# Designs tried in a protein design run: peptides against a protein of PDB entry 1ZZD. Part 38

Target 1, 109 residues: chain A of PDB entry 1ZZD
Amino acid sequence: FQVVNPYLLRDLVDLGIWDEGMKQYLITQNGSIQGLPNVPQELKDLYKTVWEISQKTIINMAADRSVYIDQSHSLNLFLRAPTMGKLTSMHFYGWKKGLKTGMYYLRTQ

## One batch from the design tools (peptide)

Design b1_p29_2_s3 (made by RFdiffusion4, then SolubleMPNN; from b1_p29_2, 16 letters changed)
Fold by OpenDDE base, seed 4:
Structure b1_p29_2_s3 (fold): chain B 109 residues (1-109), chain A 29 residues (1-29)
Amino acid sequence: as target 1 above (109 residues)
Amino acid sequence: DLEEKLKKLKEELEKRKEAEAKADPEYDF
């Protein structure tokens, strides 16, 4: 399990804030840097984890690719606390966006 | 190289921002 995006790691090193403490922090935060006060907002936006991005956004992005998407491609969706309501909403949203033949794989935290 | 990959990541971020703007608020997830 890779906790830290390698590019994020590089940027944190470049910022001079990478150390063992930072490493342990990121492990406990599942790779999230959103809580770090010494990281520029631009980097926080760039390195949002899948749990910090709306899955509607993910579906929208997939829908935009749907013209080109191969049936071999799958869409992974991420919910911290899945409910039947959320799953139903995701299904209908995907359907509404034209992902009629797409298979969704739900991952939980 | 890493710089090129970072560039692509930033491009993906812009696509994500565009997709965020298209989010339908009627759905909760």
Scores: peptide ipSAE 0.217, ipTM 0.777, DockQ to the pose 0.810
Fold by OpenDDE base, seed 3:
Structure b1_p29_2_s3 (fold): chain B 109 residues (1-109), chain A 29 residues (1-29)
Amino acid sequence: as target 1 above (109 residues)
Amino acid sequence: DLEEKLKKLKEELEKRKEAEAKADPEYDF
């Protein structure tokens, strides 16, 4: 999988903070820039990894798009540490929001 | 090219913020 977003890479180069040390840092942090003190907050918000975005938010966005999305499109959800309680909540929340059809794919870190 | 792609990413960020504001507190995950 791709660790570093290519647009993020460009922005880090433009900021003049890209080097071998930064590269190794991002590899160890699985692409996360949230811990970097010299990166503007706007860029941190923009370049959140899939593990740093609320999956409830992902479901909300999918529900808003569902009127225009064919069932062939699957929804991918990401959890660092899935539990039965979280999975049940996600399932019922998706159902409540109107995601009646389509496949849900769960990814774990 | 890259500027338009960045613009699209920023638009997606705004949609994400709007979706976060509509989050139902009944479910926790």
Scores: peptide ipSAE 0.095, ipTM 0.574, DockQ to the pose 0.846
Fold by OpenDDE base, seed 5:
Structure b1_p29_2_s3 (fold): chain B 109 residues (1-109), chain A 29 residues (1-29)
Amino acid sequence: as target 1 above (109 residues)
Amino acid sequence: DLEEKLKKLKEELEKRKEAEAKADPEYDF
């Protein structure tokens, strides 16, 4: 499977820091560039992995797009260590933000 | 092309930043 976003790859090439060492680094870091010293913060923010973005943010963005989650706007959520408490909290948060469907797809690390 | 795709990514980033500001810390997840 592809670990590196192709647009991230292009930006790293443009920065002149793409090489085999960088490739291996990204593989070991599961695509995260947050620890790279020679990458501007703007790019670090842009290319956050799904595990580095708050799921509250994801829900807020979804709520702004539609109050209904359907096939065209499926909501995939990512939690490292899901608990029943967290799932309940996510459900109520989504409801509070106006999402009227419980069609969530949960991924775990 | 790559430029148009990158533009869309940056627009998404701005929306994400706005959404981050709306995060309610009273919910734990």
Scores: peptide ipSAE 0.389, ipTM 0.873, DockQ to the pose 0.810
Fold by OpenDDE base, seed 1:
Structure b1_p29_2_s3 (fold): chain B 109 residues (1-109), chain A 29 residues (1-29)
Amino acid sequence: as target 1 above (109 residues)
Amino acid sequence: DLEEKLKKLKEELEKRKEAEAKADPEYDF
């Protein structure tokens, strides 16, 4: 069970659209607000779930952090439908970006 | 506390946008 982000909850309350129906919607959508027509795009961008962010972007961010940190970090990656092609691309992309570790944890939905 | 947490979320969003701008088009995932 995924808990709703408390800051998202606050913003939905501030928008005046939080109710029991909204709660059930978010549960059904695994916390995603991308399908809501009455939410500003800025909030949709801010509250993207891990399944809605490009994992390439996550690797880029990890590579940037690794410049400042001596020890290797464990990286969690998220794919709805993993394929061998995607996994290979992720491996080579991480290598190309100079990550200190080639080890990552894959999560699937 | 809440305001500081919101600031961190905005900073994270900016970092994501910067990372997206640096994305290599050779890869898609």
Scores: peptide ipSAE 0.101, ipTM 0.603, DockQ to the pose 0.822; fails the geometry check

Design b1_p29_2_s4 (made by RFdiffusion4, then SolubleMPNN; from b1_p29_2, 15 letters changed)
Fold by OpenDDE base, seed 5:
Structure b1_p29_2_s4 (fold): chain B 109 residues (1-109), chain A 29 residues (1-29)
Amino acid sequence: as target 1 above (109 residues)
Amino acid sequence: KEEEELEKRKKELEKMKEAEAKADPSYDF
């Protein structure tokens, strides 16, 4: 499986910071660059992993697609630190946004 | 082509930030 996004790889090469050490770092960090001191903040904001993006945005995007898609497609949500409160909020938010199915897959880190 | 792809990604990020700002603050996740 591909650990490093090919566009991220390109940008790291262009910065001149790509090496074997960087590769191993990304593998151990599951593709996250948030902890790297030598990467511009703009790139950190652009290359957030599934664990670092807002799941509200994912639900909003799914709701927009649901107007056109007869939702046989299951929504996948990602939480690093799930709580009962967050899960309940996600369920009701998805329902409020008009998702045809309340069934989604939750992934945890 | 690479510069155009980067610009597209930046626009997508801006749309995501706008969506987050418009999200109901009563929901936290």
Scores: peptide ipSAE 0.082, ipTM 0.352, DockQ to the pose 0.753
Fold by OpenDDE base, seed 3:
Structure b1_p29_2_s4 (fold): chain B 109 residues (1-109), chain A 29 residues (1-29)
Amino acid sequence: as target 1 above (109 residues)
Amino acid sequence: KEEEELEKRKKELEKMKEAEAKADPSYDF
């Protein structure tokens, strides 16, 4: 699987902080730069991994778009550590927001 | 092409921030 986003790699090179140590750090962090003190916050926000994005936010965006899309479009949700409580909450929240058909595919880490 | 993709991602990020502000805090996930 791809650990480092190619655009992120470019930006890290442009910052002059890309080296073998940085590469190994990103491998151990599954591509996350959130813990790096020498990276601007704007880049940290831009390069969040799928595991660092609020799934509630993804559902809100999908609900706003769902009025304009057909049933062929699927929503992908990502949970690092899924629990029955989280799954139930996601289902009812999605339903409350208007996602009533073919709602989502769940991915786990 | 790369600059256009970055601009697109920045716009998507702003939409995500707006959606987060509207999220119901009673749901934890």
Scores: peptide ipSAE 0.081, ipTM 0.352, DockQ to the pose 0.830
Fold by OpenDDE base, seed 4:
Structure b1_p29_2_s4 (fold): chain B 109 residues (1-109), chain A 29 residues (1-29)
Amino acid sequence: as target 1 above (109 residues)
Amino acid sequence: KEEEELEKRKKELEKMKEAEAKADPSYDF
Protein backbone atom coordinates (compact mmCIF):
# COMPACT_ATOMS: atom_id res chain seq x y z
CA PHE B 1 0.00 0.00 0.00
CA GLN B 2 1.06 3.53 -0.69
CA VAL B 3 1.11 5.92 2.20
CA VAL B 4 -0.35 9.28 1.35
CA ASN B 5 0.34 12.64 2.95
CA PRO B 6 0.51 12.03 6.71
CA TYR B 7 -1.50 15.14 7.41
CA LEU B 8 -4.18 13.87 5.10
CA LEU B 9 -4.08 10.53 6.85
CA ARG B 10 -4.55 12.25 10.17
CA ASP B 11 -7.42 14.31 8.89
CA LEU B 12 -9.16 11.27 7.47
CA VAL B 13 -8.75 9.52 10.80
CA ASP B 14 -10.13 12.56 12.58
CA LEU B 15 -13.12 12.44 10.28
CA GLY B 16 -13.62 8.81 11.18
CA ILE B 17 -13.55 7.75 7.55
CA TRP B 18 -10.15 6.12 7.48
CA ASP B 19 -10.36 2.42 6.85
CA GLU B 20 -8.97 -0.17 4.50
CA GLY B 21 -11.48 0.84 1.86
CA MET B 22 -10.38 4.44 2.04
CA LYS B 23 -6.79 3.35 1.84
CA GLN B 24 -7.47 1.38 -1.30
CA TYR B 25 -9.41 4.27 -2.76
CA LEU B 26 -6.54 6.66 -2.21
CA ILE B 27 -4.13 4.22 -3.80
CA THR B 28 -6.27 3.98 -6.89
CA GLN B 29 -6.79 7.74 -6.98
CA ASN B 30 -3.12 8.58 -6.57
CA GLY B 31 -3.75 10.12 -3.18
CA SER B 32 -6.42 12.51 -4.38
CA ILE B 33 -9.32 13.26 -2.07
CA GLN B 34 -11.00 15.62 -4.48
CA GLY B 35 -13.55 13.03 -5.49
CA LEU B 36 -14.57 12.04 -1.99
CA PRO B 37 -18.08 13.16 -1.13
CA ASN B 38 -17.63 12.70 2.59
CA VAL B 39 -14.65 15.02 2.90
CA PRO B 40 -15.33 18.68 3.67
CA GLN B 41 -14.51 21.05 0.86
CA GLU B 42 -12.21 23.00 3.13
CA LEU B 43 -10.00 19.96 3.48
CA LYS B 44 -10.06 19.40 -0.25
CA ASP B 45 -8.97 22.97 -0.74
CA LEU B 46 -6.20 22.54 1.79
CA TYR B 47 -4.85 19.51 0.05
CA LYS B 48 -4.99 21.12 -3.36
CA THR B 49 -1.80 22.79 -2.24
CA VAL B 50 -0.05 19.48 -1.63
CA TRP B 51 2.50 20.49 -4.26
CA GLU B 52 3.60 23.29 -1.99
CA ILE B 53 3.94 21.07 1.06
CA SER B 54 7.47 20.28 2.06
CA GLN B 55 8.17 16.71 1.16
CA LYS B 56 10.80 16.75 3.85
CA THR B 57 8.03 17.19 6.36
CA ILE B 58 6.14 14.34 4.77
CA ILE B 59 9.16 12.09 5.06
CA ASN B 60 9.67 13.12 8.67
CA MET B 61 6.09 12.35 9.52
CA ALA B 62 6.24 9.05 7.71
CA ALA B 63 9.32 8.11 9.66
CA ASP B 64 7.90 9.26 12.96
CA ARG B 65 4.53 7.71 12.29
CA SER B 66 5.74 4.47 10.80
CA VAL B 67 3.08 2.90 12.98
CA TYR B 68 0.55 4.12 10.46
CA ILE B 69 2.25 2.20 7.71
CA ASP B 70 0.50 -1.13 7.63
CA GLN B 71 2.37 -3.66 5.55
CA SER B 72 4.05 -1.29 3.15
CA HIS B 73 6.42 1.58 3.61
CA SER B 74 5.57 3.02 0.23
CA LEU B 75 5.23 6.77 0.37
CA ASN B 76 3.78 9.17 -2.14
CA LEU B 77 5.86 12.27 -2.68
CA PHE B 78 4.87 15.30 -4.68
CA LEU B 79 7.17 17.58 -6.60
CA ARG B 80 5.99 20.37 -8.81
CA ALA B 81 9.34 20.64 -10.52
CA PRO B 82 11.49 17.61 -9.82
CA THR B 83 15.21 17.83 -10.27
CA MET B 84 17.83 15.16 -9.95
CA GLY B 85 19.18 16.97 -6.94
CA LYS B 86 15.83 17.03 -5.20
CA LEU B 87 15.14 13.40 -5.99
CA THR B 88 18.52 12.34 -4.71
CA SER B 89 18.12 14.43 -1.59
CA MET B 90 14.70 13.00 -0.92
CA HIS B 91 15.95 9.48 -1.34
CA PHE B 92 18.89 9.89 0.96
CA TYR B 93 16.91 11.87 3.48
CA GLY B 94 14.30 9.15 3.62
CA TRP B 95 17.03 6.60 4.03
CA LYS B 96 18.62 8.64 6.79
CA LYS B 97 15.29 8.88 8.56
CA GLY B 98 14.96 5.12 8.58
CA LEU B 99 12.68 4.57 5.62
CA LYS B 100 15.15 2.05 4.28
CA THR B 101 12.54 -0.50 3.34
CA GLY B 102 10.21 2.08 1.88
CA MET B 103 9.66 2.99 -1.71
CA TYR B 104 8.95 6.51 -2.81
CA TYR B 105 6.38 7.05 -5.49
CA LEU B 106 7.09 10.38 -7.08
CA ARG B 107 4.18 12.36 -8.38
CA THR B 108 4.62 15.40 -10.53
CA GLN B 109 2.19 18.19 -11.25
CA LYS A 1 -14.77 24.94 14.51
CA GLU A 2 -13.73 23.04 11.42
CA GLU A 3 -12.46 26.15 9.68
CA GLU A 4 -10.55 27.16 12.77
CA GLU A 5 -8.96 23.76 13.00
CA LEU A 6 -8.04 23.89 9.34
CA GLU A 7 -6.42 27.26 9.74
CA LYS A 8 -4.49 26.06 12.76
CA ARG A 9 -3.23 23.10 10.81
CA LYS A 10 -2.12 25.33 7.95
CA LYS A 11 -0.18 27.54 10.31
CA GLU A 12 1.38 24.57 12.03
CA LEU A 13 2.45 23.14 8.71
CA GLU A 14 4.05 26.39 7.67
CA LYS A 15 5.92 26.65 10.94
CA MET A 16 7.12 23.08 10.63
CA LYS A 17 8.36 23.68 7.09
CA GLU A 18 10.33 26.69 8.15
CA ALA A 19 11.74 25.02 11.23
CA GLU A 20 12.79 21.94 9.33
CA ALA A 21 14.41 23.96 6.58
CA LYS A 22 16.45 25.83 9.16
CA ALA A 23 17.34 22.73 11.12
CA ASP A 24 18.68 20.76 8.17
CA PRO A 25 19.54 23.00 5.25
CA SER A 26 21.26 20.14 3.49
CA TYR A 27 17.89 19.00 2.25
CA ASP A 28 15.66 21.37 0.36
CA PHE A 29 12.65 19.81 -1.23
Scores: peptide ipSAE 0.089, ipTM 0.337, DockQ to the pose 0.248; fails the geometry check
Fold by OpenDDE base, seed 2:
Structure b1_p29_2_s4 (fold): chain B 109 residues (1-109), chain A 29 residues (1-29)
Amino acid sequence: as target 1 above (109 residues)
Amino acid sequence: KEEEELEKRKKELEKMKEAEAKADPSYDF
């Protein structure tokens, strides 16, 4: 996978803030722009990495899709620091939200 | 195509915000 999203690259170029320093920063930050003060918040929201998105939100979105789709899409969840408690909570939350399938795959950073 | 993908991402972001608003605060993850 690419560290820098090509659309993000475009937007950073359009902002005139793309340079070698920015590139190295993004590499160090695994593609995250959340720490950049010169990036508009709207872009930060748009380009959240999988590690910056609430997994609760992902479950909610999956549940909402499951209302309309009989075949549950495989749910991939991402936890930077998984604990048994978090995993249990995620499973029960998913169940409570009516997901037809449990968590299919867990990724860790 | 790029504009369409951007619009799709914007809509996805809106859905995410809606999902966050509906999230049960009793769960933290």
Scores: peptide ipSAE 0.082, ipTM 0.349, DockQ to the pose 0.812; fails the geometry check

## One batch from the design tools (peptide)

Design b1_p30_1 (made by RFdiffusion4)
Fold by OpenDDE base, seed 2:
Structure b1_p30_1 (fold): chain B 109 residues (1-109), chain A 30 residues (1-30)
Amino acid sequence: as target 1 above (109 residues)
Amino acid sequence: SLEELKEELIEEIEEKYGEYLDEKMEEIDE
């Protein structure tokens, strides 16, 4: 699955460009919208990370702990270090906020 | 506990990237 920042999802919906195709694209692009021509540059800049949290770094940090929160509204903790590697800086923000407001997970059917 | 480990991880990330993340949080919340 692909973790998605809930605010990004909101913005895409507000732009009226959210659909199944967009969903699949985000899964393929690991949540990045930088390659989308129909997204305003200012929005790309907003979600562009100057210093992305390295997926490897997060994995390394979490490897010793192997902690990941799934179904954030329920605060279920799992021992899945590789899943943490999917977090960018924006994903981390979403993850943190998701503890309070919820996270959206994209899954391929 | 796992909850404590989670909080430790968050704190470590915030120590390194907290300022940047806070700026982005403010931008999103506006």
Scores: peptide ipSAE 0.016, ipTM 0.346, DockQ to the pose 0.116
Fold by OpenDDE base, seed 5:
Structure b1_p30_1 (fold): chain B 109 residues (1-109), chain A 30 residues (1-30)
Amino acid sequence: as target 1 above (109 residues)
Amino acid sequence: SLEELKEELIEEIEEKYGEYLDEKMEEIDE
């Protein structure tokens, strides 16, 4: 699964650019919108990459809707070089937390 | 709406993977 910031999803929907193609793109880009030509630069600037931390900590922070970078940026979370084992744990833990906290997840069909 | 999308997504995940993921999470928590 690819975790998606709920505010990002909202913004993409509001822009009218959310579709199956966009979903697949986000999955392949690990949630990054920086490469999307049809997204305003202001929106790209809003969602900044944060530093890598433990997978569980990242998920917990993302689940906490009050957490913001300098209270001006939305979180765009990336992991530098996770192992498959860590990714698996992150995905499962994130899924469980997401169901409880309202985080969104994307997956391939 | 976003809420509708969320609900649909949750239902889809639960339907396809819910039981499997619950089992795996239990293994991780042990």
Scores: peptide ipSAE 0.016, ipTM 0.353, DockQ to the pose 0.038
Fold by OpenDDE base, seed 4:
Structure b1_p30_1 (fold): chain B 109 residues (1-109), chain A 30 residues (1-30)
Amino acid sequence: as target 1 above (109 residues)
Amino acid sequence: SLEELKEELIEEIEEKYGEYLDEKMEEIDE
């Protein structure tokens, strides 16, 4: 599972490379842009850092008590000792709810 | 717009994972 900063979507649009193909690519590549040749390296470095922080947070908090994270750009749900299936579902559910409320990260399994 | 893109992404996720998510959400609620 990967969390992608909502500004990534903006930047891809600004670069003029957002299309149906890019959307499907992100979904299948767990939100990673590292393999895209048409993205500036500076942006790859930036979002790599953001991704690493997000994944570390998910791992740490998933092992802790039930936590609800509500931020302007992120909504996540965590349960203590969740199963992989439950964790994945919560990530997508939180992502969906976050998008509905305007507080979101793009997420891929 | 970004809002339109968000909605499109939601639709894609629902199409690909909707049934799976519904099943797993029920497990969480139990």
Scores: peptide ipSAE 0.016, ipTM 0.311, DockQ to the pose 0.168
Fold by OpenDDE base, seed 1:
Structure b1_p30_1 (fold): chain B 109 residues (1-109), chain A 30 residues (1-30)
Amino acid sequence: as target 1 above (109 residues)
Amino acid sequence: SLEELKEELIEEIEEKYGEYLDEKMEEIDE
């Protein structure tokens, strides 16, 4: 799964570009928005990805932020217990923090 | 509630895999 920064999600919603296609794109790109032509450069500069910042730092920062929900877009929420055989240390940490804080995770269907 | 379900999932996993999780969490905190 791919961790979603709550502020990034908010900003994408505010831009009116959050949809199923965007979700799938982010999963494919490991959360990177650098390749999106319809995102302002200032936002690209603001949101460093896993490639630029340690995953732990990203998870910690995201976990400390509030959840944003916009009624203008449909959002499907899923809760699934992970299996140890498929969990890395970082994924479990993110998952556990996500459950506690309400942080969003993207999964392919 | 959703919050209760989240907590229950955490508790169940920690009960079954607590030792493994402790080890992995220590690795994360290094």
Scores: peptide ipSAE 0.017, ipTM 0.404, DockQ to the pose 0.153

Design b1_p30_1_s1 (made by RFdiffusion4, then SolubleMPNN; from b1_p30_1, 16 letters changed)
Fold by OpenDDE base, seed 3:
Structure b1_p30_1_s1 (fold): chain B 109 residues (1-109), chain A 30 residues (1-30)
Amino acid sequence: as target 1 above (109 residues)
Amino acid sequence: SEEEKLKEEIEKIEKEYGEELEKEIEELEK
């Protein structure tokens, strides 16, 4: 499955463009929105950086917890084995401070 | 709307995740 930023999902919903097609697109594009013509450039620029950070570091921190999305409007939370304490703390700090980090897991139906 | 419901679900999950993660951190720090 593909990891995606929860704030990205929220922004796509706010734009009114979130649907099954969008979900499948994100899966096939490894979470990237750079190729989407109906997304404002400002959001592309924002999530380019966020996406890069997530792919390198934040995804590893998500090993302890995950939000699973198997449908466009179906969300499930899975608790997994805890990660290293340092990584867990960093992840929690990012969440608590409202940073656009964190992960949802998308997969095909 | 469907979009509104999805946003509410995301916010709920984020809150629950944060609370659970906080508990985990507290346990690790003991």
Scores: peptide ipSAE 0.018, ipTM 0.336, DockQ to the pose 0.033
Fold by OpenDDE base, seed 2:
Structure b1_p30_1_s1 (fold): chain B 109 residues (1-109), chain A 30 residues (1-30)
Amino acid sequence: as target 1 above (109 residues)
Amino acid sequence: SEEEKLKEEIEKIEKEYGEELEKEIEELEK
C-alpha cells in the first residue's frame, strides 16, 4: 500500500479531482502530486515539503517495525501480519483523534 | 527560509505523532 497525507486527500477531494485514476496515480508516484497538471502550484509547493518529510518518517518508522518497502516501482509498504493491521489502525486512529499529521493507506485492491 | 521553517515544524509534528503511534502500537502488540 501507499501511504499519503490525509490532508492531501482532502484537498484533492475538494478540488474535485479525486477518483480511482488519481488513487492509482498516487500509488505509482509514491504519493507525489508534483506531476499533476490539474493541481494548483500552491498545493504542490506545500505538499512537496510535507511529502518529503512524511516519506522519511515512514521509512524511519518502518525500520523500527520490520516493514518492507518496495521502491523498485513505487514506494509501497508491506508489513507482516499482524503488524500491518495494527499499524493501519493506529494511523487512522491518530488522524481521527486530531493529530496534525497522519497517514492514509491507499491499496491497489 | 520559509521552506526550512516549515520542514522543521513538520518534523516536530511528525516526531510527536510517531511517538504516540509507537506507544499505542506497542500496547496493541502485547
Scores: peptide ipSAE 0.017, ipTM 0.277, DockQ to the pose 0.033
Fold by OpenDDE base, seed 4:
Structure b1_p30_1_s1 (fold): chain B 109 residues (1-109), chain A 30 residues (1-30)
Amino acid sequence: as target 1 above (109 residues)
Amino acid sequence: SEEEKLKEEIEKIEKEYGEELEKEIEELEK
């Protein structure tokens, strides 16, 4: 499954481009929207900034573990590979900012 | 339990990480 930043999901919905195809695309792209032609560059830049934080910070703070909360606000532990640090950083940011809304999980049916 | 301790530790780390991440974002946006 793919964890999704709630604000990213909101923005995609607001753009009217959220559908099953988009869902599947995000799963295959590990949550990245950088390759989407129908997303405004401003949004790409916004979420790219979250993605491109220092490797030092990522490694020091989120080596191989991530904690997420779902819509019911339960905590879930996930083991992450260090190479997924940037992806994890975006999720951590979303987790902190969207603590009350929880994280969204995209999965195939 | 060990899992509960880990959750608490990671929650603390994520709080601190989020604050640091916000600082880095602000710097990157300048």
Scores: peptide ipSAE 0.016, ipTM 0.292, DockQ to the pose 0.075
Fold by OpenDDE base, seed 1:
Parts: C-alpha cells; structure tokens; sequence
Structure b1_p30_1_s1 (fold): chain B 109 residues (1-109), chain A 30 residues (1-30)
C-alpha cells in the first residue's frame, strides 16, 4: 500500500486529474508527484517542501534518539529491535498528526 | 523492561514528530 498526503489528494481532485490512472501512478511512484507533467510546478514545489520538512524532522529526531531512517520515497523509521507493527504505527501516527487529518491508503488492485 | 522502554520511546517520537510537522505544515498553509 501507499500512504498519500490528504492535502495532495485534495489538490489533485481539485485539479480534476484524480482518477484510477493517477492512483496507480502514485502507488508505483511511492507517493511522488514530481514526475507528473500535468501537475503545476507550484504544487510540485509545495509537496517537495513538505517531504523535505518531514525528512528534516525525522533526521533531527533520529540524531537525538538514535533512530534510524530508511530514506526512500516513503518515510520509514527504525528503532533498535522494533517490531514491524510498532514501526508502522509510529510512521503513520506521526504523519497523521502533522496533517491534522486522516491518512489515505492507496492499494493496488 | 526493554519492551517498555521501546514503547515509551516510540510514543515520545510519535508525539514530537507530529507536533513539529503540524507547526511546519501550518506555516506552509498560510
């Protein structure tokens, strides 16, 4: 599955470009819109910034608490000897809280 | 226990990450 920023989803819907094809694209691109030609550059810049902020925050916390970061298109947090369930909860809760709204989960057919 | 320590650490990380991200996103939304 792929986690999607609720605001990104909103903006894509507002642009009228949200459809099944877009959904599948986001899944294959790990939530990145940077490669989409039909998305305004300002939106690309915005969500790039949001992504960078998230990375910065996690890195700072990792430095303080010996947290390890798996830097991929999706953010993954690792602690010493964590369970997969705990890692998932930590990742999703942090993002959800930051956005002050629920997270959307995209799944392949 | 180590499990309890891990749980507490995760909770702290979740809270702090969320709070910081919240503030930064709010600034971006202005």
Amino acid sequence: as target 1 above (109 residues)
Amino acid sequence: SEEEKLKEEIEKIEKEYGEELEKEIEELEK
Scores: peptide ipSAE 0.018, ipTM 0.265, DockQ to the pose 0.046

Design b1_p30_1_s2 (made by RFdiffusion4, then SolubleMPNN; from b1_p30_1, 13 letters changed)
Fold by OpenDDE base, seed 4:
Structure b1_p30_1_s2 (fold): chain B 109 residues (1-109), chain A 30 residues (1-30)
Amino acid sequence: as target 1 above (109 residues)
Amino acid sequence: SEEEKKKEEIEEVEKKYGEELEKEMEELEK
């Protein structure tokens, strides 16, 4: 499965690009939206930082707990070269609100 | 059961993911 922040999911829905194809694409891309041509660059910049943090967190948790994931539920442990940038207060606020609403996970059936 | 264990592990990952992500973002905001 691929863990997805509700804020990201909302943005994709608001852009009108959320569908089953997008869902499958995100799974194959480890949750990264950087390769999507139909996403505004501003959103890519924001979610790039978040994605990198997410991957770091997932890797750390997996290493610490040795989480077992089967074929139906899998974690993609792929970390790209980090480019940490500061988030604006507005972006952070929005994302923080999304975090407080819980997590959504994408999986194949 | 194995399925129950898997479900619990997923829930734990989701919870900790949110918590750690928030912490890291707070540090980046400073």
Scores: peptide ipSAE 0.017, ipTM 0.342, DockQ to the pose 0.044
Fold by OpenDDE base, seed 2:
Structure b1_p30_1_s2 (fold): chain B 109 residues (1-109), chain A 30 residues (1-30)
Amino acid sequence: as target 1 above (109 residues)
Amino acid sequence: SEEEKKKEEIEEVEKKYGEELEKEMEELEK
């Protein structure tokens, strides 16, 4: 799964470029829109900052708690011992608290 | 137990991650 910023989704919808292809692209890019040619640079700059902050936070937490990051499907936190369910909960909690808004969760299937 | 220790560790990570991310987002919104 991939957590996506609700404001990003809104902006992509407003641009008229949101579709299933875009959804899959965002999953593969871990939520980054930097590679999209049809997105205004202003929006890229804005969400680059948001994305980078989130990534740094995740990395810092990983360093502190011996967390592993799975990049194969989505940016997700792993502690070696916990179940996938617990890892999912941890990820959801972090994103929800950080953005102070509800998050959308994109799945590969 | 080992299971309890793991549970506590997860809960602590969840809390710290949420707090840190919230702080960073607040700074961004200023």
Scores: peptide ipSAE 0.021, ipTM 0.402, DockQ to the pose 0.052
Fold by OpenDDE base, seed 1:
Structure b1_p30_1_s2 (fold): chain B 109 residues (1-109), chain A 30 residues (1-30)
Amino acid sequence: as target 1 above (109 residues)
Amino acid sequence: SEEEKKKEEIEEVEKKYGEELEKEMEELEK
């Protein structure tokens, strides 16, 4: 699954470009919109920054707590010997704290 | 126990990660 920034989802909807194709694209791109030609550069810059901040934070935590980031399939936080439920909780907690809003979840089919 | 230690580590990471993200997001909102 992929956790999607709720503000990003809103902006894509407002742009009128949100559909199933876009959903699948975001899943394959791990939430990145950098490759989308129909998104304003200002939004690309904004969400790149947000994504990078999140990654930096996770990496810093990884240095201290042996955390691994899976950037290939989803933006997830991994620890040694955790259950999937615990990993999910950690990821969602971090995102929720940062975004201060509910998160939207994209699932691969 | 070893399991308790793991839980504590997870909780610590969750807390720190959330706090740092919140601070950074607040700065972006200024």
Scores: peptide ipSAE 0.018, ipTM 0.399, DockQ to the pose 0.051
Fold by OpenDDE base, seed 5:
Structure b1_p30_1_s2 (fold): chain B 109 residues (1-109), chain A 30 residues (1-30)
Amino acid sequence: as target 1 above (109 residues)
Amino acid sequence: SEEEKKKEEIEEVEKKYGEELEKEMEELEK
């Protein structure tokens, strides 16, 4: 499965671009939306920081608890820790809201 | 299930990181 921020899913739905194709794309891209041409740059910037933090979390969790994310393609792990310099109030707000509502898990059918 | 256990563990770890980030952000606001 692939972990995805629930607010990201909401935003993709609001943009009218959420479908099975998008789901598969996110799985292949390890949850990253940076390569999507039909997503506003502001949203890309917002979820870039959230994605980086999530990647760091996944790495630490996998190392500590032997938890792995299963996906059809190779996992590209982000080894760099997120810095506070990248965290604007907007980025932090998005992250914080995502944590409060839990995570969504994508999987192939 | 195995997926449910992974879900709970992911949420727990991310919660801890979120709390750490929150503390850092509060310090930056001072």
Scores: peptide ipSAE 0.018, ipTM 0.367, DockQ to the pose 0.051

